Peptides against a protein of PDB entry 5EFW. Designs and how they scored, part 61

Target 1, 141 residues: chain A of PDB entry 5EFW
Amino acid sequence: TTLERIEKNFVITDPRLPDNPIIFASDSFLQLTEYSREEILGRNARFLQGPETDRATVRKIRDAIDNQTEVTVQLINYTKSGKKFWNLFHLQPMRDQKGDVQYFIGVQLDGTEHVRDAAEREGVMLIKKTAENIDEAAKEL

## One batch from the design tools (peptide; made by RFdiffusion4, then SolubleMPNN)

Design b1_p17_8_s2 (from b1_p17_8, 7 letters changed)
Fold by OpenDDE base, seed 2:
Structure b1_p17_8_s2 (fold): chain B 141 residues (1-141), chain A 17 residues (1-17)
Amino acid sequence: as target 1 above (141 residues)
Amino acid sequence: TIKEEIEKVREEIRKKS
């Protein structure tokens, strides 16, 4: 689809299904993580976590999902081949016209390095903007 | 449509669950 071809790393998850599985993934996300679409769809995104992934940061993500809020964090993730990368990650709910959460949008900054200061602020701005664009593009859902 | 494709994915997930 056109949405899949957006040149940003993102997924859409469905909290209304058991374990909030990924129901949509961009081509860029697949390339970043080294998984096929078939391997991704239907799975909780926790498969990206590994030994060096900070559990406190993961808890922040979990809390945001449970509370249906947005969150922006940086955490270590792993590709299918086991390569580590720093993921500047933004998560936000996609709400319907009634205000109820239908999906979550997860955006991952392209790149594999930890970012700080101005670079981090720029990255955060970018991934938040990306999430909003995706929300608009997927508004027909 | 995207909506239709998403619904297909959701249905498949439900079946696997």
Scores: peptide ipSAE 0.480, ipTM 0.909, DockQ to the pose 0.694
Fold by OpenDDE base, seed 4:
Structure b1_p17_8_s2 (fold): chain B 141 residues (1-141), chain A 17 residues (1-17)
Amino acid sequence: as target 1 above (141 residues)
Amino acid sequence: TIKEEIEKVREEIRKKS
């Protein structure tokens, strides 16, 4: 399976470049966020945040990046047109054979509502599984 | 290839940095 064949909302970022920019975005992600590929590539994903985005949750994401660990959170994001949506988001590092972080994989659940309980657990399992599929597909890089 | 495209993106980012 290639990255381009994974029909899920996801991005790949490069922490080895300044400000951990997006270097790949799936078509579904572009549709979800209402941005073009040109508007996304080379930018830090923080442009999805807005007034109602919980700053403590954002800090959890930042800490995961800094510590090179995975994290799963749910937060308010905004489309280009300003539409709010709840984003069940999973982020994990992609490591090389030496164990060094090469990229981060960010996966977003395709729903727009805040999910809880069993639905949240199911969503978490789904986005984590997706992240693993992306990690495997990204071995071609 | 996707690998080549990603590398192009990375290169463009480096140029802008």
Scores: peptide ipSAE 0.550, ipTM 0.929, DockQ to the pose 0.866
Fold by OpenDDE base, seed 3:
Structure b1_p17_8_s2 (fold): chain B 141 residues (1-141), chain A 17 residues (1-17)
Amino acid sequence: as target 1 above (141 residues)
Amino acid sequence: TIKEEIEKVREEIRKKS
């Protein structure tokens, strides 16, 4: 679909299904993580986590999902081949016309460094805007 | 459509649950 071809790293998850699985992934996300679409769909995104992923940061993500709020964090993720990368990650709920959460949008900005200061601010602005654009593009869901 | 494709994915996930 056209949505898959958006040149941003993102997934859509379904909290109404058991364990909030990924139901949609962009081509860029697949390329970043080195997984096929078949390997991704139906799985919880925690497969990106590994030994050096900060558990406190993961808890912030979990809390945001549980509370149906947005969150922006940086955490270590792993590709299929085991390569580590710093992921500036933004998660926000996708709501229907009644305001009820139907999906979550997760946007990933990959990097070799834990970005700081101006670079972090720019990245946050970018991934938040990306999430809003995806929300608009996916309104037909 | 995207909606139809998503529903197919959701259905497959449900079947495997």
Scores: peptide ipSAE 0.397, ipTM 0.887, DockQ to the pose 0.704
Fold by OpenDDE base, seed 1:
Structure b1_p17_8_s2 (fold): chain B 141 residues (1-141), chain A 17 residues (1-17)
Amino acid sequence: as target 1 above (141 residues)
Amino acid sequence: TIKEEIEKVREEIRKKS
């Protein structure tokens, strides 16, 4: 689809389904994580977590979902082959015209390295803007 | 449309649940 071909790493999840599963993933996300679309659709994104993933950071993500708010964090994730990468991750709810949460948009920064300082600030700005663009695209198409 | 595609995925997930 046109949305899948957006050259950004992102997923869309559905909190109205059990365990907030991934219902959409970009091609770039599949390349980053080394999973096929079939392997991830219908699953919660926690399969990216592993031994060195900070549990406190994961809790921040869970809290944001429960509270229907946005969050930006950086955490260790793992590819299918077990390779670690730093994921600068932004999550935000997608709301309908009535303000009800329909989906969550998760955006991952390109690259696998930990970012700090100015690079982190720039990355955060980028993934937030990306999330907004995806939100608009998904609503209008 | 994107909306239709998303709905198809949602429906498939519901059926498998």
Scores: peptide ipSAE 0.286, ipTM 0.843, DockQ to the pose 0.624

Design b1_p17_8_s3 (from b1_p17_8, 5 letters changed)
Fold by OpenDDE base, seed 5:
Structure b1_p17_8_s3 (fold): chain B 141 residues (1-141), chain A 17 residues (1-17)
Amino acid sequence: as target 1 above (141 residues)
Amino acid sequence: SLKEEIEEVRERIREKS
């Protein structure tokens, strides 16, 4: 499908199910995080968090979900093996034709360091554009 | 189809919950 052909790190979650679990994960996301698809599907994405993940940033993500809004943050995430990476993360709701939230789209841009200034702006533009592409592709669902 | 696969995932989640 068109959605499966998007070669970016992303997940789709379902807030209509308990604890907003991941219902789709891209191949790239699995590669990035070092988890299998079986290990990912049905889980809340918080398993990527760890000791050095900023709790205030996590709260921003939670607030966006609760308020059904988009958010862009940068936070420390961890792979299955425990490797830390900086995640420039964008989350936005996917709405149906009536405007009701059906899913959330989460896009991850990984890096070895915290990005600032021009690099951050470029990354934000990229992940937001990716999210829009995913939103369009996911309309088939 | 992907739609069907995702629906199967959703159903499994509901059953597990």
Scores: peptide ipSAE 0.587, ipTM 0.936, DockQ to the pose 0.922
Fold by OpenDDE base, seed 4:
Structure b1_p17_8_s3 (fold): chain B 141 residues (1-141), chain A 17 residues (1-17)
Amino acid sequence: as target 1 above (141 residues)
Amino acid sequence: SLKEEIEEVRERIREKS
Protein backbone atom coordinates (compact mmCIF):
# COMPACT_ATOMS: atom_id res chain seq x y z
CA THR B 1 0.00 0.00 0.00
CA THR B 2 0.98 3.66 -0.26
CA LEU B 3 1.21 3.90 3.52
CA GLU B 4 3.60 0.96 3.74
CA ARG B 5 5.86 2.52 1.10
CA ILE B 6 6.56 5.65 3.17
CA GLU B 7 10.18 5.19 4.22
CA LYS B 8 10.12 7.37 7.33
CA ASN B 9 10.01 6.79 11.08
CA PHE B 10 6.37 6.88 12.09
CA VAL B 11 3.57 5.20 14.00
CA ILE B 12 -0.19 5.38 13.94
CA THR B 13 -2.01 5.17 17.26
CA ASP B 14 -5.67 4.66 18.08
CA PRO B 15 -7.08 6.96 20.78
CA ARG B 16 -10.41 5.14 20.56
CA LEU B 17 -8.76 2.14 22.23
CA PRO B 18 -7.57 2.02 25.85
CA ASP B 19 -4.31 3.94 26.43
CA ASN B 20 -3.94 5.07 22.78
CA PRO B 21 -1.97 2.04 21.56
CA ILE B 22 0.20 1.77 18.46
CA ILE B 23 -1.72 0.04 15.69
CA PHE B 24 0.84 0.57 12.90
CA ALA B 25 4.60 1.08 12.84
CA SER B 26 6.82 1.70 9.84
CA ASP B 27 9.78 -0.56 9.17
CA SER B 28 12.11 2.37 9.75
CA PHE B 29 10.60 2.99 13.17
CA LEU B 30 11.21 -0.62 14.14
CA GLN B 31 14.81 -0.37 12.95
CA LEU B 32 15.35 2.88 14.85
CA THR B 33 13.92 1.64 18.13
CA GLU B 34 15.21 -1.96 17.84
CA TYR B 35 11.80 -3.47 18.59
CA SER B 36 9.90 -6.04 16.59
CA ARG B 37 6.45 -5.27 15.29
CA GLU B 38 4.96 -7.81 17.69
CA GLU B 39 6.64 -6.09 20.63
CA ILE B 40 5.15 -2.66 19.97
CA LEU B 41 1.71 -3.24 18.44
CA GLY B 42 -0.94 -2.72 21.08
CA ARG B 43 1.36 -0.70 23.36
CA ASN B 44 1.42 2.96 24.27
CA ALA B 45 4.51 4.66 22.84
CA ARG B 46 5.72 5.70 26.32
CA PHE B 47 8.05 2.68 26.34
CA LEU B 48 10.48 4.89 24.42
CA GLN B 49 10.88 7.15 27.46
CA GLY B 50 13.52 6.77 30.14
CA PRO B 51 15.40 8.46 32.98
CA GLU B 52 16.57 11.48 31.01
CA THR B 53 13.31 12.07 29.16
CA ASP B 54 12.02 15.51 30.16
CA ARG B 55 8.72 15.11 31.98
CA ALA B 56 7.48 18.57 31.04
CA THR B 57 7.93 17.69 27.37
CA VAL B 58 6.04 14.44 27.92
CA ARG B 59 3.23 16.48 29.46
CA LYS B 60 3.05 18.58 26.30
CA ILE B 61 2.49 15.41 24.30
CA ARG B 62 -0.15 14.22 26.75
CA ASP B 63 -1.95 17.55 26.58
CA ALA B 64 -1.96 17.49 22.78
CA ILE B 65 -3.52 14.04 22.76
CA ASP B 66 -6.11 15.00 25.37
CA ASN B 67 -6.98 18.18 23.49
CA GLN B 68 -6.81 16.45 20.09
CA THR B 69 -4.27 18.92 18.74
CA GLU B 70 -0.89 18.70 17.05
CA VAL B 71 2.44 19.21 18.82
CA THR B 72 6.12 19.27 17.91
CA VAL B 73 8.80 18.67 20.55
CA GLN B 74 12.30 17.32 21.05
CA LEU B 75 12.87 14.69 23.71
CA ILE B 76 15.26 11.95 24.75
CA ASN B 77 14.11 8.48 23.75
CA TYR B 78 15.66 5.06 24.28
CA THR B 79 16.05 2.05 22.03
CA LYS B 80 15.37 -1.47 23.25
CA SER B 81 19.08 -1.88 24.03
CA GLY B 82 19.06 1.34 26.05
CA LYS B 83 20.74 3.67 23.57
CA LYS B 84 19.66 7.29 23.93
CA PHE B 85 18.72 9.48 20.99
CA TRP B 86 17.23 12.92 20.54
CA ASN B 87 13.84 12.62 18.93
CA LEU B 88 12.38 15.55 17.03
CA PHE B 89 8.80 14.37 17.33
CA HIS B 90 5.64 15.57 15.61
CA LEU B 91 2.18 14.34 16.51
CA GLN B 92 -1.11 15.27 14.85
CA PRO B 93 -4.64 13.91 14.77
CA MET B 94 -6.13 12.23 11.73
CA ARG B 95 -9.80 13.10 11.41
CA ASP B 96 -12.61 11.43 9.50
CA GLN B 97 -15.15 13.09 7.23
CA LYS B 98 -17.25 14.05 10.24
CA GLY B 99 -14.27 15.78 11.84
CA ASP B 100 -13.85 13.19 14.57
CA VAL B 101 -10.37 11.98 15.49
CA GLN B 102 -9.74 8.46 14.25
CA TYR B 103 -6.01 8.13 14.81
CA PHE B 104 -2.89 10.00 15.78
CA ILE B 105 0.13 10.15 13.50
CA GLY B 106 3.53 10.28 15.19
CA VAL B 107 6.64 11.08 13.16
CA GLN B 108 10.16 10.77 14.56
CA LEU B 109 13.40 12.36 13.39
CA ASP B 110 16.30 10.83 15.29
CA GLY B 111 19.59 12.52 16.09
CA THR B 112 22.59 12.33 18.36
CA GLU B 113 22.14 15.91 19.52
CA HIS B 114 19.42 18.42 20.20
CA VAL B 115 18.88 20.37 16.98
CA ARG B 116 18.73 24.17 17.05
CA ASP B 117 17.92 27.14 14.87
CA ALA B 118 17.89 26.47 11.12
CA ALA B 119 18.49 22.75 11.56
CA GLU B 120 15.50 22.51 13.88
CA ARG B 121 13.28 24.49 11.51
CA GLU B 122 14.33 22.26 8.64
CA GLY B 123 13.61 19.14 10.66
CA VAL B 124 10.21 20.44 11.72
CA MET B 125 9.29 21.19 8.12
CA LEU B 126 10.34 17.70 7.11
CA ILE B 127 8.42 15.79 9.78
CA LYS B 128 5.31 17.93 9.32
CA LYS B 129 5.37 17.30 5.58
CA THR B 130 5.84 13.61 6.29
CA ALA B 131 2.85 13.65 8.62
CA GLU B 132 0.70 15.19 5.90
CA ASN B 133 1.80 12.51 3.46
CA ILE B 134 0.92 9.84 6.00
CA ASP B 135 -2.45 11.46 6.62
CA GLU B 136 -3.20 11.34 2.91
CA ALA B 137 -2.00 7.76 2.55
CA ALA B 138 -3.91 6.66 5.64
CA LYS B 139 -7.22 7.64 4.05
CA GLU B 140 -7.28 4.09 2.74
CA LEU B 141 -7.87 2.93 6.31
CA SER A 1 -5.35 -5.78 2.79
CA LEU A 2 -3.61 -3.38 5.15
CA LYS A 3 -6.98 -2.08 6.27
CA GLU A 4 -8.04 -5.58 7.21
CA GLU A 5 -4.75 -6.26 8.97
CA ILE A 6 -5.07 -3.10 11.05
CA GLU A 7 -8.62 -4.00 11.96
CA GLU A 8 -7.38 -7.38 13.13
CA VAL A 9 -4.80 -5.60 15.29
CA ARG A 10 -7.52 -3.41 16.76
CA GLU A 11 -9.69 -6.43 17.46
CA ARG A 12 -6.86 -8.22 19.24
CA ILE A 13 -6.19 -5.12 21.34
CA ARG A 14 -9.85 -4.87 22.33
CA GLU A 15 -9.90 -8.53 23.29
CA LYS A 16 -6.89 -8.07 25.57
CA SER A 17 -8.40 -4.99 27.20
Scores: peptide ipSAE 0.589, ipTM 0.936, DockQ to the pose 0.806
Fold by OpenDDE base, seed 3:
Structure b1_p17_8_s3 (fold): chain B 141 residues (1-141), chain A 17 residues (1-17)
Amino acid sequence: as target 1 above (141 residues)
Amino acid sequence: SLKEEIEEVRERIREKS
């Protein structure tokens, strides 16, 4: 679909299915993480985590999902080949016309380092705007 | 459509569960 070809790293997950699996991934996300679409659909996104992924940061993500809120964090993620990258990650719920959470949108901004200060602020603005654009593009769901 | 595609994915996931 056209949504898959949006040149941003993102996934859509389904909290109404067991373990909140990925049900949609952009081509860019597949390129970033080095996984095929077949390898990631139906899986929880935690496969991106590894030894150096901060557990407290992961807990913030989990809390946001449980509370059906948005969150923005930076955490170490790993590609299929084991390459580490800093992921400026934004997650927000996708709600239906009644306000009920149907899906989550996860946007990833990859980097070689932990971004700070102005660079971080710019990245946050970018991934939040991206998430809003995806929410609009996927409104037919 | 996108909606149909997503529903097919969801159904496949449920079937494998």
Scores: peptide ipSAE 0.587, ipTM 0.934, DockQ to the pose 0.691
Fold by OpenDDE base, seed 1:
Formats: structure tokens, sequence, C-alpha cells
Structure b1_p17_8_s3 (fold): chain B 141 residues (1-141), chain A 17 residues (1-17)
């Protein structure tokens, strides 16, 4: 679809299914993580975590999902080949016209370094804007 | 449509679960 070809790293997950699996992934996300679409769809995104992924940060993500709120964090993720990258990650709920959560949008900004200060602020602004654009593009869901 | 595609994915996931 046209949505898949958006040149941003993102996924859509379904909290109404067991374990909040990924139901959609952009082509860029597949390239970043080195997984095929078949390997990703139907799985919880935790497969990106590894030994150096901070557990407290992961808990923040879980809390946001449970509370149906948005969150922005930086965490270590791993590609299929085991390559580490810093993921500036933004998650937010996608709601229907009634206000009920249908999906979550996850946007990833990859980097070789942990970003701070102006670079972090710029990255956060970018991934939040991206999430809003995706929400609009997928509004028919 | 996108909606139909997503529903197919969701159904596939449910069937495998």
Amino acid sequence: as target 1 above (141 residues)
Amino acid sequence: SLKEEIEEVRERIREKS
C-alpha cells in the first residue's frame, strides 16, 4: 500500500489482539531492522530488545500502553543480525471517532549515538509529527 | 483498501493464535 511506502520507520500494533502484535510495518522499518514483513507481522515488537536494552525504559513503554497514553523514550534495539542501534522511539494511541483506542503507532528514529539537547529535541519533534501524519493517513481504519 | 488489508492481517493473526 501507499502507507507502507512512507519513507519513515514505523509500525502499527493492535492492542485488541493478544500481546499487542504488529499488524503493519513500513518498508523503511523492515530495512532498518533487517526483518521481512512475514517475520514481523503478528509479533510483539519486543523482539527488537536485547542484553543492553534498559528494562526501566521498556517498563515506561508498557505503562503507556496499559494507560493508553503516549510516550517518547530512547532505548537500545537490535537488528536481526545483532547490530545495536539507539532508537528514539515515540508511541501513541490511534483512536476512533468515539475516542476508543483501536491501535498504537510506533515511530523509530535510528542512530549510532544516544542523542541529547538540541538533537534530541529535533528528533522528538520529527517523530511526533510523523506519528500524527500516520494517524491521518490511516484514519480510515 | 487499506482497511480490508488490515482486517485480513488481523484475521490471519487470530487464526494462528
Scores: peptide ipSAE 0.585, ipTM 0.934, DockQ to the pose 0.677

Design b1_p17_8_s4 (from b1_p17_8, 7 letters changed)
Fold by OpenDDE base, seed 3:
Structure b1_p17_8_s4 (fold): chain B 141 residues (1-141), chain A 17 residues (1-17)
Amino acid sequence: as target 1 above (141 residues)
Amino acid sequence: SIKEEIEKVREEIREKN
């Protein structure tokens, strides 16, 4: 399995570079967010945030990055055209054979509403499974 | 390859900084 064959919304970021920029974005992610690849590569993913994005939730993401741990949250994101969507977001570190963090994997599940209960559980299982598939595929890097 | 493409992106980012 290659990264390009994974038809899900995801990015790979590089915490070893200043401001943890996006170094890879799936085609689906570009379609979801309405950005071109040129517009997002080399940028921190915070450009998806906007006025109604909950700052406490953003802090949870920041803490996970700082602590090199995984996190799953739901937050408001914005497309290039300014359209709001609920993003069930999962982030986890990608570690090398020595256990050192090389990259972060970010998986996005878009929705028109804040999903809860069974729908949320199903979404979480999906994005976590996707993240594991990406982690496996990224071994080619 | 994907590896080469990603490395080019990383190099470009480093050069801009």
Scores: peptide ipSAE 0.542, ipTM 0.918, DockQ to the pose 0.863
Fold by OpenDDE base, seed 2:
Structure b1_p17_8_s4 (fold): chain B 141 residues (1-141), chain A 17 residues (1-17)
Amino acid sequence: as target 1 above (141 residues)
Amino acid sequence: SIKEEIEKVREEIREKN
């Protein structure tokens, strides 16, 4: 399975570039967020945040980036039109054969509602599985 | 290829900064 064939909401960012910009965005992600590919590539994903985005949750994401670790959180994000949605978000580093981080994979559940309990567990399993699929597909890079 | 496209994106980003 190639990267482009993964029909899930995800981005790939490059921490080796200034401000960890998005270097790949899935079609589904663009549809979810209402942005064009041109508007997304080269930008830090923080543009999805807005007034009601929990800053503590954002800090968890930031810490994961800085520490090169994975994290799974739920946070409010905003589409281009300003529509709020709950984002069950999983982030994990993509490492090379030496173990060095090359990219980060960010996966967003395709639902727009806050999920809890069994639904949350199911969603977490799904986005983590997706992230692994992306990691495998990205080996072609 | 996707690899080439990604590299182009990376290059463009580097050039803009």
Scores: peptide ipSAE 0.543, ipTM 0.918, DockQ to the pose 0.859
Fold by OpenDDE base, seed 4:
Structure b1_p17_8_s4 (fold): chain B 141 residues (1-141), chain A 17 residues (1-17)
Amino acid sequence: as target 1 above (141 residues)
Amino acid sequence: SIKEEIEKVREEIREKN
């Protein structure tokens, strides 16, 4: 399985480069966020945040990156045109054979509304499974 | 390949910074 064949919303970022920029974005992610590939490659994903994005949730993401751990959160994100959407987001590190972090995988659930209870649990399982599939596919890198 | 394309992106980022 190749990365391009995974039809889910996801990005790959490179923490070894300044400010952990996006180095790969799926077509679905571009469609969701209304950005072109050229507009987002090389940028930190924080451009999706806006006025109603919860700063404590953003801090959880920052802490996970700094500590090289995984995290799953829901937060308000904004499309290029300014439309708000609830993003059920999962982030996890991709490690090399030595155990060192090479990349981060970020997966976004399809949908624009906040999910709760069983729906949230189901969504979490889905995006985590997707992240594992991406991790496996990314071994070609 | 995807690997080559990603490496190209990384290289461009490094050159920009």
Scores: peptide ipSAE 0.532, ipTM 0.916, DockQ to the pose 0.865
Fold by OpenDDE base, seed 1:
Parts: C-alpha cells; sequence; structure tokens
Structure b1_p17_8_s4 (fold): chain B 141 residues (1-141), chain A 17 residues (1-17)
C-alpha cells in the first residue's frame, strides 16, 4: 500500500483506545529502535524513554496529545539494546472529514545526533512533510 | 488491505483490554 511504501521512521497511534497505543509502525522505525513489530503494536510509545529523556519535553508531547495539536521536539530515546539517540520528533493529529481526531502521526528524523541551526530547520521541514504524506496516504483508513 | 490490517490490530487491542 501507499502507507507501507513510505520509507521513513514513523508510527500511527490511536487515541480512541486506552493509553493511545501504536497501531502501525514503519519498517524503518523498527530498524531504528531495534524492536519487532510484535513488541511495539498495542503499546504506548513511552517505552522509548529512559533516564536522560527530558521530562519537560515529554510533557510537551503529552500536552499536544491532550489538546489535539501538533508539536515538534528533540528528545533522547533509547533502543531496545539501551543505545541512546537524539530523536527529532514531530507529532500531529490525523482528522477525518468531520474534523474529529482519528489517529496521531509520529515521525522521527533518521539520525542519532543532536541537530541545531540549519540542520535542525531542514530536519523539521522534512519530518513535517513526511507527516503530511502519511496523512494523505492514510485517508483511506 | 492495510485498512483491514489496522482494524484487526485495533480489535485485538480492544479485546486485550
Amino acid sequence: as target 1 above (141 residues)
Amino acid sequence: SIKEEIEKVREEIREKN
């Protein structure tokens, strides 16, 4: 499908289910995080957080979900093996034709380094564009 | 289809909770 052919790091979550679980994960996301699809589906994405993950940044993500808005942040995440990586993360709601939120789209920049300045701006542009592509591809859902 | 696959995932999640 068009959605499955998007070769970027992303997940789709369902806020209509308890604790907003992941209902779809791209192959690239699985490779990045070192988890299998079976280990991820049905879980809240917070399993990527760890000791050095900034709690204030996590709160920004939570607030965006609660308020049904988009947010872009950088935060430390951890792979299954415990490897730290910097995640330039974009989250936005996916709405139906009536305007109601059906899902959330989470996109992660491909990379493990903290990005700043021009690199950050470029990364933000890329992950936002990716989110829009996912939104379009998922309209059939 | 992907729609059917996702719906199956959602259903499984609902049943487990």
Scores: peptide ipSAE 0.544, ipTM 0.920, DockQ to the pose 0.922

## One batch from the design tools (peptide; made by RFdiffusion4, then SolubleMPNN)

Design b1_p18_1_s1 (from b1_p18_1, 7 letters changed)
Fold by OpenDDE base, seed 5:
Structure b1_p18_1_s1 (fold): chain B 141 residues (1-141), chain A 18 residues (1-18)
Amino acid sequence: as target 1 above (141 residues)
Amino acid sequence: MEEIKKRIEEFLEKIKEL
């Protein structure tokens, strides 16, 4: 099964290109966000942001990209139709054999509500494990 | 845009067997 068909919401971005554009998206991500693959490839993932997206949380994501680190946050995102959802989001660098960052993996867990406590911890474990699985799969080729 | 297209194609080629 191709990486696109992994039943998780994720994107791969290329920080070596201007503005860290999406270069790959799962089918599930397209379904979640209501965008076609053609509409999002080559774009920065900020098109998911909208009026109620917390700008301080967005800055944490930007800082993680700039510093080549991982981050886990929860923020309001918007579908193409303008539907709001809470995105429990994990981002981590994909590194080569030398340890240099080649890509970022972004994993999204969507929900109608802001998750807290045990539900948040469970979601964080899930999206982190998903990112690791994608990283491992992409390194095998 | 050409560079982005190239990088997309290169990545897709890399992962085609995954």
Scores: peptide ipSAE 0.219, ipTM 0.786, DockQ to the pose 0.666
Fold by OpenDDE base, seed 4:
Structure b1_p18_1_s1 (fold): chain B 141 residues (1-141), chain A 18 residues (1-18)
Amino acid sequence: as target 1 above (141 residues)
Amino acid sequence: MEEIKKRIEEFLEKIKEL
């Protein structure tokens, strides 16, 4: 689909389904993570976590989902082959016209190192803007 | 944006049928 071809790393999840599974993933996300679409659809995104993933950061993501809020964090994630990357991650709810959460949008910016200062600010602006663009495109439905 | 919209529409319609 054209949505899958958006050259950004993102997923859409459905919090109304058990364990908030991925219902959509971009081609870029599949390339980044080294998973097939079949391997990830219907699964919770926690399969990206591994030994060096900070559990306090993971809890912030969980709390944002539970509270139906947005969050931006950096955490270690792992590809299918076990390659580590720093994920500058933004998550936000997609709400309907009534304000009810329908989906979550997760946007990933990968890097070999933890980003700081100006690079972090730029990355955060980019992933937030990407999430807003996806949300706008989806809300017009 | 229009093409993205169309594909999200197609996707959301597919999910509703699941």
Scores: peptide ipSAE 0.156, ipTM 0.711, DockQ to the pose 0.072
Fold by OpenDDE base, seed 2:
Structure b1_p18_1_s1 (fold): chain B 141 residues (1-141), chain A 18 residues (1-18)
Amino acid sequence: as target 1 above (141 residues)
Amino acid sequence: MEEIKKRIEEFLEKIKEL
């Protein structure tokens, strides 16, 4: 689809299914993570976590899902081959017209290092804007 | 797996014009 070809790293998950599985992934996300689409669809995104992934940061993501809220964090993720990267990650609910959560949008900005200050703020603005664009595009159909 | 497949299909149908 055209959505898969958006040059941003993102996934859509379905919290109405057991364990909030990925139901959609962009081509860029597949390239970043080194997984095929078939390997990812139907799985919880926790396969990106590894030994150096901060458990307190993961808990913030879990809490946001449980509370149906947005969250922005930076955490270590791993590719299929075991390469580490810093993931500036934004998660937000996709709501219907009644305000009920239907999906989550997860947007990833990868880097070799933890970013701070102006670089972090810029990255946060970018991934939030990307999530909003995906949400709006999905609502217009 | 079948329910997941169904939900994927539902989402893809929703975004088919994108």
Scores: peptide ipSAE 0.262, ipTM 0.805, DockQ to the pose 0.618
Fold by OpenDDE base, seed 1:
Structure b1_p18_1_s1 (fold): chain B 141 residues (1-141), chain A 18 residues (1-18)
Amino acid sequence: as target 1 above (141 residues)
Amino acid sequence: MEEIKKRIEEFLEKIKEL
């Protein structure tokens, strides 16, 4: 699909299913994480976490899901081969015409370093805009 | 697993024209 070919790292998750599993992933996300589509569909995205992933940051993500709110954080994630990367991560709910949450959109910006200041602001703007574009594209159907 | 597969298929069907 055109959505899969969006040159951004993103997933769609379904909070109406047990454990909020991934139901869609971009080709770029698969390339970044070194997983196949078969390996990730139906799983919670926590498989990207590892020993150095900050538990307080993970709690912020969980709280945003539970409260049906957006969140933006940076956390250490791991590829299938065990390579660490800094994930500048944005998550937001996708709502229907009634305002009910149907999905979450998760957008990832990968880096070798924790970004700060202007670089962080730019990255946050980019991933938020990406999430809005995905939300819009999915609503026009 | 079956419910997850169904929901994936429904979403993919929705977006197939994109």
Scores: peptide ipSAE 0.239, ipTM 0.797, DockQ to the pose 0.741

Design b1_p18_1_s2 (from b1_p18_1, 7 letters changed)
Fold by OpenDDE base, seed 2:
Structure b1_p18_1_s2 (fold): chain B 141 residues (1-141), chain A 18 residues (1-18)
Amino acid sequence: as target 1 above (141 residues)
Amino acid sequence: MEEIEKRIEEFLKKIKEL
């Protein structure tokens, strides 16, 4: 689809299924993570986590899912080959017209280092805008 | 068809014009 070809790292997950599995992934996300689409679809995104992934940050993501809220965090993720990267990650619910959560949008901005201050604020603005664009595009259909 | 496959198809239908 055209959505898969958006030049941003993102996934769509379905919280109405057990363990909130990935149901959609962009081509860029597959390239970043070094997984095939078949390896990702139907799985919880926790396969990106590893030894140096901060468990307190992971808990913030879990709490946001459970509370059906948005969250923005920065955490260590791992590619299939075991390469570490800093993931500036934004998660937000995709709601229907009644306000019920249908999906989550997860957007990833990768980097070699933890970003701070102006660079972090810029990255946060970018990934939030990307998530909003995906949400709006999905609502217009 | 597994439930995940049905939900993938549902989402793909939703975004069919994208």
Scores: peptide ipSAE 0.393, ipTM 0.856, DockQ to the pose 0.591
Fold by OpenDDE base, seed 3:
Structure b1_p18_1_s2 (fold): chain B 141 residues (1-141), chain A 18 residues (1-18)
Amino acid sequence: as target 1 above (141 residues)
Amino acid sequence: MEEIEKRIEEFLKKIKEL
């Protein structure tokens, strides 16, 4: 689809299914993580976590899902081959016309280091804008 | 068809015009 070909790292998940599985992924996300589409569809995104992933940060993501809220965090993730990267991650609910949560949008910005100050603010602005663009595109249909 | 496959198809149908 045109949505899969957007040059941004993102997934769509379905919180109405057990364990909030991935139901859609961009081509860029597959390239970043080194997984095929068949390997990730129907799975919870926790397969990106590993030994150095901060458990308190993972709990913030889980709390946002459970409370149907947005969250922005930085955490260590791993590719299929075991390469570490810093993930500046934004998650937000996608709501229907009645205001009910239908999906979650997850956007990833990868880096070699934990970003701070101006670089963090710029990255956060970028991934939030990307999530809003995906949300609007999905509402118009 | 499993529920997950059905839900993927429903989402893809929704975004078909994109």
Scores: peptide ipSAE 0.380, ipTM 0.849, DockQ to the pose 0.612
Fold by OpenDDE base, seed 5:
Formats: sequence, C-alpha cells, structure tokens
Structure b1_p18_1_s2 (fold): chain B 141 residues (1-141), chain A 18 residues (1-18)
Amino acid sequence: as target 1 above (141 residues)
Amino acid sequence: MEEIEKRIEEFLKKIKEL
C-alpha cells in the first residue's frame, strides 16, 4: 500500500486483540528493526525491548495503552541482530468518528544517542506530526 | 491467528486507496 511506503518508522496496533499486536508496519520500520513483516505481524511490539530498556519507561507506554491516551518517551530498543538504538517513540490512539479507540499509531525516531534539548523537541514535533498525518490518512477512507 | 488475519484484512481494506 502507499501507507507502507511512507518514509517514516511506524506501526499500527490493534488494542481490540489480545496483547495489542502489530497489524501493520511501514517498510522503514522493517528496515530499522531488521525484521520481516511476517516476523512481526501478530506480535506485541515488546520484542524491541532488551536488557537496557528502562522498565519504568515501558510502564508509561503500557499505561497509555490501558488508559487510551498518547505518550512520548525515549527508550533503548534492539534490532533483530541485537543492535541498540535510542528510540524517540510516540504513541497515540486512532479513534473513530464516535471517539472510540480502534487502533494505536506508534512512530519511532531512531538515533545512536539519547537526544536532549532542541534536538529532542524537534524530534518530538516530527514524530507527533507523523502520527497525525497517518491518523488523517487512515480516516479519509 | 484467524482473528488477527481478519483484522489485518479489515485494516488493509480501510487503507486500500492510501
């Protein structure tokens, strides 16, 4: 689809299924994480977590899912080969016209370093805008 | 697996023009 080819790292998850599995991923996300589409569809995105992933940050993501809210965090993630990267991550609910949550949009900005200050603010603006663009595109149909 | 396949298909149908 054209959506898969958006040059941003993102996934769509389905909170109406057990454990909020990934149901869609961009080509860029597959490239970043070194997984095939078949390897990740139907799985919870926690496979990106590893030994140095902060559990308190992971709890913030879980709480946002459970509370049907957005969250923006920065955490260590791992590729399939075990390469660490800093993930500036934004998650937000995709709601229907009634306001009911149907999906979540997860957007990832990868980096070799933990971003701070102006770089963090810029990254946050970028991933939030990306999530909004995906939400709008998915609502037009 | 059947339920997730259905949900994937439903989403793909929703975004078919995207």
Scores: peptide ipSAE 0.371, ipTM 0.850, DockQ to the pose 0.666
Fold by OpenDDE base, seed 4:
Structure b1_p18_1_s2 (fold): chain B 141 residues (1-141), chain A 18 residues (1-18)
Amino acid sequence: as target 1 above (141 residues)
Amino acid sequence: MEEIEKRIEEFLKKIKEL
């Protein structure tokens, strides 16, 4: 689809299914994470976590899902080969016309270092805008 | 597995024009 080819790292998850599995992923996300589409569809995105992933940050993500809210965090993630990257991650619910959560949009900005200050603000603006663009694109159909 | 596949298909159908 054209959506898969958006040059941004993102996934769509379905919180109405057990364990909020990934139901859609961009090509860029697959490239970043070194997984095939088959390897990730139907799975919870926690496979990106590893030994150095901060558990308190992971809890913030879980709490946002449980509360059906958005969250923006930075955390260590791992590729399939075990390469570490800093993930500036934004998650937000995709709601229907009634306001019911249908999906979550997860957007990832990868980096070799933890970003701060102006770089963090810029990254946050970028991933939030990306999530909004995906939400709009998916709602217009 | 069947439910996940169905939900994937539903989403893909929704976005097919994108």
Scores: peptide ipSAE 0.407, ipTM 0.857, DockQ to the pose 0.709

